# Designs tried in a protein design run: peptides against a protein of PDB entry 7BDX. Part 118

Target 1, 212 residues: chain A of PDB entry 7BDX
Amino acid sequence: EMGAAACTLLWGVSSSEEVVKAILGGDKALKFFSITGQTMESFVKSLDGDVQELDSDESQFVFALAGIVTNVAAIACGREFLVNSSRVLLDTILQLLGDLKPGQCTKLKVLMLMSLYNVSINLKGLKYISESPGFIPLLWWLLSDPDAEVCLHVLRLVQSVVLEPEVFSKSASEFRSSLPLQRILAMSKSRNPRLQTAAQELLEDLRTLEHN

## One batch from the design tools (peptide; made by RFdiffusion4, then SolubleMPNN)

Design b2_p15_5_s4 (from b2_p15_5, 9 letters changed)
Fold by OpenDDE base, seed 1:
Structure b2_p15_5_s4 (fold): chain B 212 residues (1-212), chain C 212 residues (1-212), chain A 15 residues (1-15)
Amino acid sequence: as target 1 above (212 residues)
Amino acid sequence: as target 1 above (212 residues)
Amino acid sequence: RSDSQLAFRERLLAS
């Protein structure tokens, strides 16, 4: 209980850039983010055996950790720190997103995707995650999720790749050959306005690239 | 491990007034400080049975909690919150200071005394703690500690009482009858300059009150 | 610029 409460408060205050700078300026940041990856991995591994209640202290703790990572990645110095000094955590997040089945741990999956999206704002971060083994197949695996919020954040991450010519050129062949166009077209007709907009924007970006 | 790491980071950032305001402005503050008191109490109760290593994850977690309480009490709105909405935590800190033997858990005792000193800056806080049952005997019990840092923070808390006429008048009879004058005089000759100064200042304040 | 996409992409905060 107490660990989850402390981590939840830390998550709340991590929305501030000055708090993120204070976290990173300390001698404890590296250890904290190392243990964060291990803790998230341990939680996901525990799900195969036990139907863990989403409202458990353990779940709340892991959600708070994923929230902190997202908020750190929202700040320029936080992105730099993650991409330079906590790459193992990024690798862990990518692995966990691959290990989770469609519809499994939706809230955690959304938070992890938000963190990767924020990392993708940094060109070095986008290069790092897009060059990860199986990254393009992972995006399509995640886009098969029945949850509209998961799919929304996948589309945003796909857009980050498509909007950066240097990154897109490296994966363009694989991307074009495996693109779930019918799925994205279906999302552009979604009743969810956020998902609809994200799918429409991505389709416009893709059409622009086909004519170039 | 992860709980201690998160709490340690929260302790570090709690040195900022804006972070303290953000913690208190959330809907989770009351629950957090309630669990803080329970966690500190559980830790102190565990010490009677097991020689807990000072460097344990549990010890680090409890030290971080006591540090957060101290830093919250350093801020005007934090003092107001503790005195108005978290009195149970103040009662717990006073109880734990009474339960701990001289030389036991020195680091935790120092942090708890620093939190009470910060609370004593607020007149309402000083009234609340000084009117707690056994407060004056507790001060003299704590002043018997062999640790100079414990004794320093006890002398500062005694000075807070002596410097406030409204509070001192209520306990003046008990204070004068039980004052460990020889112990304070010995501290005024300490080789520790911080302890020496605190004891000298308190002796000057006491002499001023004897002539009035 | 290390953050080349910042001009076109809004950061996400988790709350």
Scores: peptide ipSAE 0.249, ipTM 0.841, DockQ to the pose 0.037
Fold by OpenDDE base, seed 5:
Structure b2_p15_5_s4 (fold): chain B 212 residues (1-212), chain C 212 residues (1-212), chain A 15 residues (1-15)
Amino acid sequence: as target 1 above (212 residues)
Amino acid sequence: as target 1 above (212 residues)
Amino acid sequence: RSDSQLAFRERLLAS
């Protein structure tokens, strides 16, 4: 209980750039983010066959950890830190997103996708995650999720790849050959306005790339 | 492990006034400080007969909690919060300081005394802690500690009482009748310059009060 | 060269 409460407070204050700088300015950041990856992995592995109690202290702890990673990645120096010093954590997030089934741990999946999206704002971060083994298949696996918010954050991450020529050129063949176009078209007709807009914008960006 | 790491980061960033405001601006502060008191109490109760592993995750967690309370109390709005909304935590700190033997948990004792000292900067806080049952005997119990830093922070807290006429007048009889004058005189001759100075200043303040 | 950031991509905060 106490650990989850402390971590939740740390998550809340990590929305501040100055707090992120303070977290990273200490000698404890490396250890913290190393244990974070292990803790998230242990939690996801424990979900196999069990009904996730979303309100459990353990779940809240892992949500707070994912929230902290997201908020650190929201800041330029935080992205630099993650991409330089915590690559294993990024690898862990990618792995966990692959291990989770469609509809499983939706809240955690959203937070992890938000963190990867924030990392993708940095060119070095985008290069790192896009060059990860199985990245393109993972995007399509995640885009099969029934949850609109999961799909929204996947579309945002896909758009980060599509909008960066240096990254997109490396994966263009695999991307085009496996693109779930009908799924994205269905999302462009969603009743969720954010999902609808993101899908429409991505379809426009993809059409522009075919004409160039 | 992970809880202690998160709490240690929260402690580190709580040295900022803006972070303290952010901690207190959420709806989670009350729960956090309630569990904090319980956690500290549970830890101190577990020490009975066991050699405290100072480097244990549990010890580090409790040190971080005491550090957070201290840093919250360092800020005016934090003192107001503790005195208005977390009185049980203040009561717990006073109780734990009484339960700890001389030389036991010196680091924790120092952090708790620092928190009470910070609370004593506020007149409402000083009134609250000084009116606590057994407060004067507790000060003398703590002043018997062999550790110079414990004694230093006790002397500072005693000075906060002595310098506030409204508070001192209520306890003046008990204070004067039980004052360990020879102990304070011995501290005024300490090789520790901070302890020496604090004891000398307190002796001067006490002499001034006898002449008024 | 400083790592370029996509200026038009808005950061996300987890609240």
Scores: peptide ipSAE 0.259, ipTM 0.842, DockQ to the pose 0.036
Fold by OpenDDE base, seed 4:
Structure b2_p15_5_s4 (fold): chain B 212 residues (1-212), chain C 212 residues (1-212), chain A 15 residues (1-15)
Amino acid sequence: as target 1 above (212 residues)
Amino acid sequence: as target 1 above (212 residues)
Amino acid sequence: RSDSQLAFRERLLAS
């Protein structure tokens, strides 16, 4: 309980760039992010049974951790830290996103995807995550999620790959051969305006790449 | 482990006034401070046995909690919040300071005393803590601690009482009758310059009150 | 297109 409460407060204040800098400027950051990955992994491994305890202290704690990682990755120095010093955490997030089934732990999945999206904002982060084994299949697995918010963040991550020719060129063949085009087209007709827009923009970017 | 790490980071960033305001501006503050008191109390109650686990995750967690309370109380709105909405926590800190023996859990004792000192910076906070049952005996109990840093913060808290006539007048008789003058005089000769100065200043303030 | 994705991508904050 108390740990979850403290972590939730830390999550809330991590929306500040100065707080993120303060977290990273201390000698505790490495340990914190190392344990974060382990904690998230332990939680996901525990979900094999009754999915029902989403309101548990443990769930809230893991949500807060994922939120903190997201907010750290929202800052340039935070992205640099994660990619240079906490790669294992990023690898863990990628693995956990693959381990979670469609509709399973949706809130955590959204937060993890938001963190990866933020990491993908810079070239080094994007290179790192996109070069992870099974990254392209993972994107399509995640895009099969029934949750519109999950799909939105997947589309944003896909768009980050598409917008960077240096990254896209390395996976272009696999990307084109496996692209769930019909699924993305269906999303471009979604009632969710954010999902609709993201799918439309991605389709436009893909069309531009096919003509070049 | 993870809870202690998160709480330690929260402690570190709580040195910022903006972070304190952000913590208090959320809907989580009341619950956090309520559980904080309970957690600190549970920890102190567990110390009845082997004192040795000062380096434990639990100890570090409680230190971080006390540090957060201290840093919250360092801010005007934080003091107001504690005195208006988290009195039970202040009462708990006062109780725990009485329950701890001289030399026991020195770091926690220092942090708790720092928090009470910060609360005592304003009149409402000072009134509240000084009107707590057994407050004057508690000060003298704490001043019997062999640790110079504990004694320093006790002297600062005593000075806060002495410097406020409206507060001091209510306890003046008890204060004068129980004042460990010889102990304070000994501290005025301490090799610790901070303790020496605090004891000297308090003795000067006391002399001024005796002449008025 | 800019060589920096930062010019085209908005950061996300988790709340």
Scores: peptide ipSAE 0.256, ipTM 0.842, DockQ to the pose 0.053
Fold by OpenDDE base, seed 2:
Structure b2_p15_5_s4 (fold): chain B 212 residues (1-212), chain C 212 residues (1-212), chain A 15 residues (1-15)
Amino acid sequence: as target 1 above (212 residues)
Amino acid sequence: as target 1 above (212 residues)
Amino acid sequence: RSDSQLAFRERLLAS
């Protein structure tokens, strides 16, 4: 309980850039983010057994951790820190996103995808993530999720890849051959306006790349 | 481990007034400070058995909690919050300071005393603390500590009482009758310059009150 | 344009 409460407060205040800088300026940042990955991994591994209620203290704790990672990645120095000093955490997040089934731990998936999206704002971060083994198959696995918010953030991450020619060119063949076009087209007709817009924009970006 | 790491980061960033305001502005503050008191109490109660190494994760966690309380009390709105909405936590801190033996948990004692000192900066806070049953005996119990930092912060708290006529007048008789004058005089000759100065200042303040 | 950041990508805050 107390750990979750403390972490939740830290998550709340981490929305401030100055707080993120203070977190990173401490000698404890490396250890904290190392343990963060391990804690998230342990939580996901524990899900195969007891249906941990999404409202459990443990769930809240892990959500707060993912929220902190997201908010750190939201700023330039935070992205630089993650990409330079916490690559193992990024690898863990990618792995966990692959380990989770469609519809499983939606809230955590969303937060992790938001963190990866924020990392993708940095070219070095985008390169690192996109060069991870199985990255493209992972995107399509995640896009099979029934949850519109998960799909939305997958589409945003796909868009980050597509909008960066240097990154896209490396995987363009695999990307084109495996693209779940029918799924994305279906999303462009979604009743969820955010998902609809993201799918439409991605389709426009893809069309632009095919004509160039 | 992870809880302690998160709480330690929260402690570090709580040195900022803006962070304290953000903590207090959340709907989670009341619950957090309620659990804080319980956690500190549980830790102190556990000390009678296993000598928890001062370097344990649990110790670090409790130190961070006490540090957060101190930093909250360092600002005006934080003092107002504690005195209005977290009186039980203040009562817990006073109790724990009484439960600990001289030389026991020095670091925690110092942090708790610092928090009470910060609360004492507010007249309402000082009134609340000083009107607690056994407050004066508690001060003298704490002043028997062999640690100079514990004694220093006790002297600072005593000074807060002495410098406030409205508060001092209520307990002046008990204060005068129980004052460990020889102990304070010995501290005024300490090799620790901070302790020496605090003891000397308090002795001067006491002399001024005796002549008025 | 910092060569290190993608244009038109807005950061996401987790709340």
Scores: peptide ipSAE 0.260, ipTM 0.843, DockQ to the pose 0.034

Design b2_p15_6_s2
Fold by OpenDDE base, seed 4:
Structure b2_p15_6_s2 (fold): chain B 212 residues (1-212), chain C 212 residues (1-212), chain A 15 residues (1-15)
Amino acid sequence: as target 1 above (212 residues)
Amino acid sequence: as target 1 above (212 residues)
Amino acid sequence: SEMGEIARAILEALA
């Protein structure tokens, strides 16, 4: 309980850029993010056996960890840190997103996707995550989720790829051949306005790329 | 391990006033400090049975908790919060300082004493802690510690009492009758310059009070 | 530099 409480407070205060800088300015940042990845992985692996109550201390702790990563990735120096010094954590997040089934750990997925989206704001970060093995299949796996928030954050990540020609060109063939167009079209008709808008914008961006 | 790491980071960033304000501005602060007291108490109670390795994750976690309390108490709004909303934690810290034997958990004692000293900067805080049952005997119990840092922080807390006439007058009789003068005199000859100075200053303050 | 999204809403929903 205390660990979850402390981590949740750390998550809350990490919404400040100055706090993120303080986290990263210490000699403990590397260890923290290393153990973060391990802890998140252990949690996801445990889900196959035990119905972890979504509101358990362990779940809240892992959510807080994912939230911290997201907030760190929200700022330039945080993204640089993650891409330069915590690549293993990024690999872990990508792996965990693949290991989780549709509808499983929705809140955790959203947080992890938010973190990867934030990383993708940096060209170096976007290159790194998009060059990860199985990245394109992973996007489509995640887009099959019934949760609108999961799908929204997937579409945002896809858009980051599509909007960066240097990145998109490397995967354009695989992307075009595997694109779940009907799924994205369905999302463009969603009652969720954020999901609807994201899907519409992505479809427009894709049409623009087909004409070029 | 992860809990200790997260709590240690929270400790580190809590050195900032803005972070302390952020911690206290959330709806989770009360719960956090409640559990903090419970966790510290549980740790101290466990020491009677298990030789907890001083460098264990649990020890580091408790040190971080005590450090956070100290850092919160370092700022005005933090002191106000502790004295108004977390009195149980202050009571717990006082109790734990009494439960620990001389030479036991030196680092934790130092942190707890630092937190109480910081609380004592506020008149309301000083009144609260000094009016706690057994406070004067506790000071002398702590001053019997062989550790110079423990003794230093005890002397600083004693000085806070002595320098506040409104507080000192309430306990002056008990204080004068029980004062370990020979111990303080011995500390004034310490090779530790901080301890030496603190003891000398306290002796001067006491002499001034005897002449008034 | 572009600011990313802060995971505040989820924190508030979990609190």
Scores: peptide ipSAE 0.310, ipTM 0.860, DockQ to the pose 0.034
Fold by OpenDDE base, seed 2:
Structure b2_p15_6_s2 (fold): chain B 212 residues (1-212), chain C 212 residues (1-212), chain A 15 residues (1-15)
Amino acid sequence: as target 1 above (212 residues)
Amino acid sequence: as target 1 above (212 residues)
Amino acid sequence: SEMGEIARAILEALA
């Protein structure tokens, strides 16, 4: 309980750029993010055995950790830190996104996807994650999620790839051959306005790339 | 491990006034400080049974909690919050300072004493803690500690009482009758310059009060 | 540099 509470408060205050700088300026940052990845992995592995209550202290703790990573990745210096010094954590997030079944741990997926999106704001970060083994198949796997918010953040991450020619050119063949176009079209007709807009924008961006 | 790490980072960033305001501005502050007191109490109670390694994750966690309380109490709005809304925590700190044996958990004692000193900066806080049952005997109990840093912070807390006529007048009789003058005199001869100075200043303040 | 998204909405929903 206390651990989750402390971590949740740290998550809340990490919305400040100055707090992110303070976290990273200390000698404890590397260890913290290393343990973060391990903790998140251990949690996800525990889900296959016992129905961990979604509102458990452990769940709240892991959500807070994912939230902290997201907020760190929202800041330029935080992105630089993650991409340079915490690549194992990014690899862990990618792995966990693949390990979770559709509909499983929706909130955690959203947080992890938000963190990856934030990392993708930097060209260096975008290159790193997009060059990860199985990245494109992972995006399509995640897009099969029944949760609209998960799908929204997947579409946004896909858009980050599509909007960067240097990155998209490397995966263009794989992307075009595996693109779940029918799924994206279905999302463009969603009653969720955010998902609808994101799908429509992505479709427009894809059309633009086909004409170029 | 992860809990202690997160709490330690929260401790570090709580040195900022803006972070303290952010912690207190949330709807989680009351619960957090309630659980903090309970956690600290549980830790201290665990010491009587098993030699908890001083460098354990649990010890580090509790130190971080005490550090957070100290940093909150360093800020005016934090003092106001603690005195108005977290009196149980202050009571817990006073109780734990009494429960710990001389030489036991020195670092924790220092942190707790620092928090009480910070609270004592406000007249309202000083009144509250000084009116606590057994407060004066507790100060003398703590002054028997072999650790110079513990004794230093006790002397500073005593000085806060002595320098406030409205507070000192209420306890003057008990204070004068129980004052461990020989112990304070011994501290004024300490090789520790901070302790020496604090003891000398307190002796001067006490002499001034006897002449008034 | 562009600022990313802060995970505030999810925090508020979990609170």
Scores: peptide ipSAE 0.309, ipTM 0.860, DockQ to the pose 0.034
Fold by OpenDDE base, seed 5:
Formats: sequence, C-alpha cells, structure tokens
Structure b2_p15_6_s2 (fold): chain B 212 residues (1-212), chain C 212 residues (1-212), chain A 15 residues (1-15)
Amino acid sequence: as target 1 above (212 residues)
Amino acid sequence: as target 1 above (212 residues)
Amino acid sequence: SEMGEIARAILEALA
C-alpha cells in the first residue's frame, strides 16, 4: 500500500519538467529505472491468464512506474536519458508489450505505448526502438488488440515511423509486405473519433508514400 | 527495493517548495500521510532490541518517509497541512520518539526531530506538539541519547519552546522542575561545535528568562 | 524541443 501511494505521488509530480530534471539529476536515477524494468517484468510474468485486478496495490504500483517513465519520456532531457542510459528499460517495455495478449493489461499497455511514442519524438529514440528485433511484427500484434486506446497509441507509433524517411526507408519492404491494411481501414470507420482520425491520417500518409 | 527507491526519489524532489505544493494539491495527500504514520509505527514496533540494519530496504523506505515529512514541514503550506489535516502523524512521530531507546534508530530520530522542529516554526504547530501529553518528559528522554545529532535537534526543539513566551509560560513550572541542567552544561563543553553552540545559546536564553 | 504526452488522464481515472 505505501509503495503504491508513494509511487503514485511521484507519478503525479513527474508531470513537471523541473521534477523530471530533479529525478534525473540525482545519482539514483539509473538504479531506479533499472529496478523499474525488473518490477514491471516481474509483474507481467506473474499474470495468470487474462486476470488482472486493476485496483490491487501491485497493479497501482506498476501503473505508477509506467506513468513515471511516460512523463520522463515527455521531456527532451528525459528522452535523452532513457535512450542513452536506460536502453534495457526500453527493451523491457518492448518485450512486455509482446508478452501481453490482446485485451490483457490494457491500461498498462497504453502507458507503455505512450512512453515509446514519447521516446520516438527523438530521432535517436525512434531509430533505437524501430531497429529492435521484431518491432514491426510487434506493432501488428498490438494492433490486433480489441481496445480502441491501445490501437490508437499503436497507430500513433506507426505514424512516427512512417513520417521519418530515414527510419521508414530501412523497413519499408517489410512494412508494406506485412501491413494489416484491412484492420487499419476498419479503424478509419471506428465510432471512436480519435481512433478514426488517427487511422485516416495514417492511410493518407501511406498513400502519399506510394505515389513518391 | 522498488518501494524504497521510489520513496527515496520522492524524498529528493520534495526539497522543492513547488513539489511540496504539488504533493499537497492532490487528493492523495491525506491518505499518503496516514499510511506514512502507520508504516513508520509498524517499522518501529518490528524492531527487536537495538538491532537495526541501516542498509535494509525497509530502513531506507522509512528514512525516505521521514525525510518527506521533514521537507513538507519545511514549507509554510506544508506545516499548515500537517497541523490542520495530519495531526495523527504528528502524534505518531511523538509516540515513536518515545518508544525508541537512547542510541536506537539514530538517523530516524534525527529526521523525526527535524520534522517536529520544522512544524514548531508555526505557532500553531508549536502549541500542538508542546501541549501533547508527556512532551516535556519526552524531551529529556531524547536528550539522554548518546548521539550528538539527536541531542542537537532536541536542544533546537527545546529552544523553540523557550523562545515562545505564549508556549513556555504554560509549562514553565514543569520545565524548570525537570530541566536536566547538568546534561545541558555538559553539552556546552562538547567537542562537537554545533552541539556546543546550541547548548550555550539555550543556557543563555534560560538565564535571561530567570532574570525576567 | 517538442513536448511529449503527459500520462495524466490514466492517473485521474485510477484515482
């Protein structure tokens, strides 16, 4: 209980750039993010099937950790720190996103996807995550999720790749050969306006790339 | 491990007034400080004799909690919050300081004493803690500690009482009748310059009060 | 530098 409460407070205050700088300016940041990855991994490995108690202290604790990573990654210096000094955490997030089944741990997946999107704002971060083994298959695996928020954040990450020629050119063949076009087209007809817009924009970007 | 790490980061960033305001501005502050008191109490109750592993995760966690309380109490709005909304925590700190033996949990005692001193900066806070049952005997119990830092922070708290006529007048008779003068005189001859100065200043203040 | 997204809505929903 106390751990979850403390971590939740840290999550809340980490929305400030100055707090992120303070977290990173200390000598404990590396250890914190190392243990964060291990804790998240242990939690996901402990999940038996699709059962998740969202209100459990353990769940709240892990949500707070993922939230902290997301908020750190929202800041330029935080992205630089993660990409330079906490690559293992990024690898762990990618791995955990692959380990979770469609519909499993929806909110955690959203937070982890948000963190990856934030990392992808930096070209160095985008290069790192997109060059990770199995990244493209992982995107399509995640896009099979029934949850609209998961799918939205996947589409945003896909768009980050598509909009960066230096990254997209390296994977364009694999990307095109495996693109779940029917799924994305279905999302462009979603009743969720955010998902609909994201899917439409991505489809437009893809059409533009085929004409070039 | 993760709880201790997260709480330690929260402790570190709580040195900022803006972070303290952010902690208190949320709806989770009351619960956090309630659980803080319970956690500290559970830790102290779990101590078997004088044995303390200072490097244990549990110890680090409790140190971080005490540090957070201290840093919150350093800020005016934090003091107001503690005195108005978290009196149970203040009562718990006073109780725990009484439960610990001389030489036991030195660093924790120092942090708790620092928090009480910070609370005592407000007249309302000083009134509250000084009117607590057994407060004066507690001061002398704590002053029997062999540790110079514990004694220093006790002397500072005693000075806060002595320097406030509205508080001191209510307890002056009990204070004078129980004052460990020989102990304070011995501290005025300490090789520790901070302790020596604090004891000397207190003795001067007490002499001034006897002449009035 | 571009600001990323802050994870606030989920925090508020879990409160």
Scores: peptide ipSAE 0.309, ipTM 0.859, DockQ to the pose 0.034
Fold by OpenDDE base, seed 3:
Structure b2_p15_6_s2 (fold): chain B 212 residues (1-212), chain C 212 residues (1-212), chain A 15 residues (1-15)
Amino acid sequence: as target 1 above (212 residues)
Amino acid sequence: as target 1 above (212 residues)
Amino acid sequence: SEMGEIARAILEALA
């Protein structure tokens, strides 16, 4: 309970760039982010196969951790830190996103996907995550999620890949061969306006790439 | 471990006034400070009678909690919050300072005393803690500590009482009858320059009060 | 430098 409360406060204040700089400027940042991945992994492993997102202090604690990572990754110096000093955490986030079933821990998935999207703003970060083994299959696995917010943040991450020629060219063949086009087309007709827009934009970007 | 890491980061960033305002402006502050007292109390109760300050993640966690309280109390809005909304925490800190033996959990004592000193900057806070049952005996109990830093922060708190006529007048009789003058005189001859100065200043203030 | 998304809305929803 105390850990969740402290972590939640840290999450809230980490929305400030100056707080992110203060977190990273200290000598405890490396240890914090190292343990963060381990803690999130332990949480996911503790979930029974059919257990949904727990309404518990444990879940709140893990959500706060994922939120902190997201907020750190929102800032340029935070992305630099994560990509250079905390790659194991990024690997863990990718692994956890693969370990979770469709509909499982939806809020945690959204937070982790937001963190990866933020990391993808840095070309070095985008390269790192896109070059992870199984990255393309992972995107499609996540896109099969029934949750519109999960799918939205997957589409945003897919768009980050598609809009970066240096990254897209490396996996373009696999991407084209496995693209769940019908799923994306279905999302472009979603009643969720954010999901609809993201899917439409991605389809437009894909059409542009087919002609180049 | 993760809790200690998160709490330590929160402690570090709480040195900023804007971060303190952000902590207090959220809807989780009350819960956080409520649990903080409980956690510190549980830690102190878990100590064997002869156990010194534990070099553990648990101690680090509790130190960070006490540090956060101190940093919040350093800011005017933080003092207002603690005195108006978290009085139970102040009661707990006073109780814990009484529960600890001389030389026991020295660093925690220093942090808690610093928090009380910061609270004492607010007249309402000073009134609240000084009107706590057993406050004067507690000061003398703490002043018997062999640690110079503990004694220093006790002397600072004593000075806060002595320098506020409205507060001092209420307990002046008890204060005068129980004042460990020889102990303070001994501290005025300390090789620790901070302790020496604090004791000298307090003795001067006491002399001034004897003549008024 | 481009600013990423802040996880504020999710925090508020969990608060």
Scores: peptide ipSAE 0.310, ipTM 0.860, DockQ to the pose 0.034

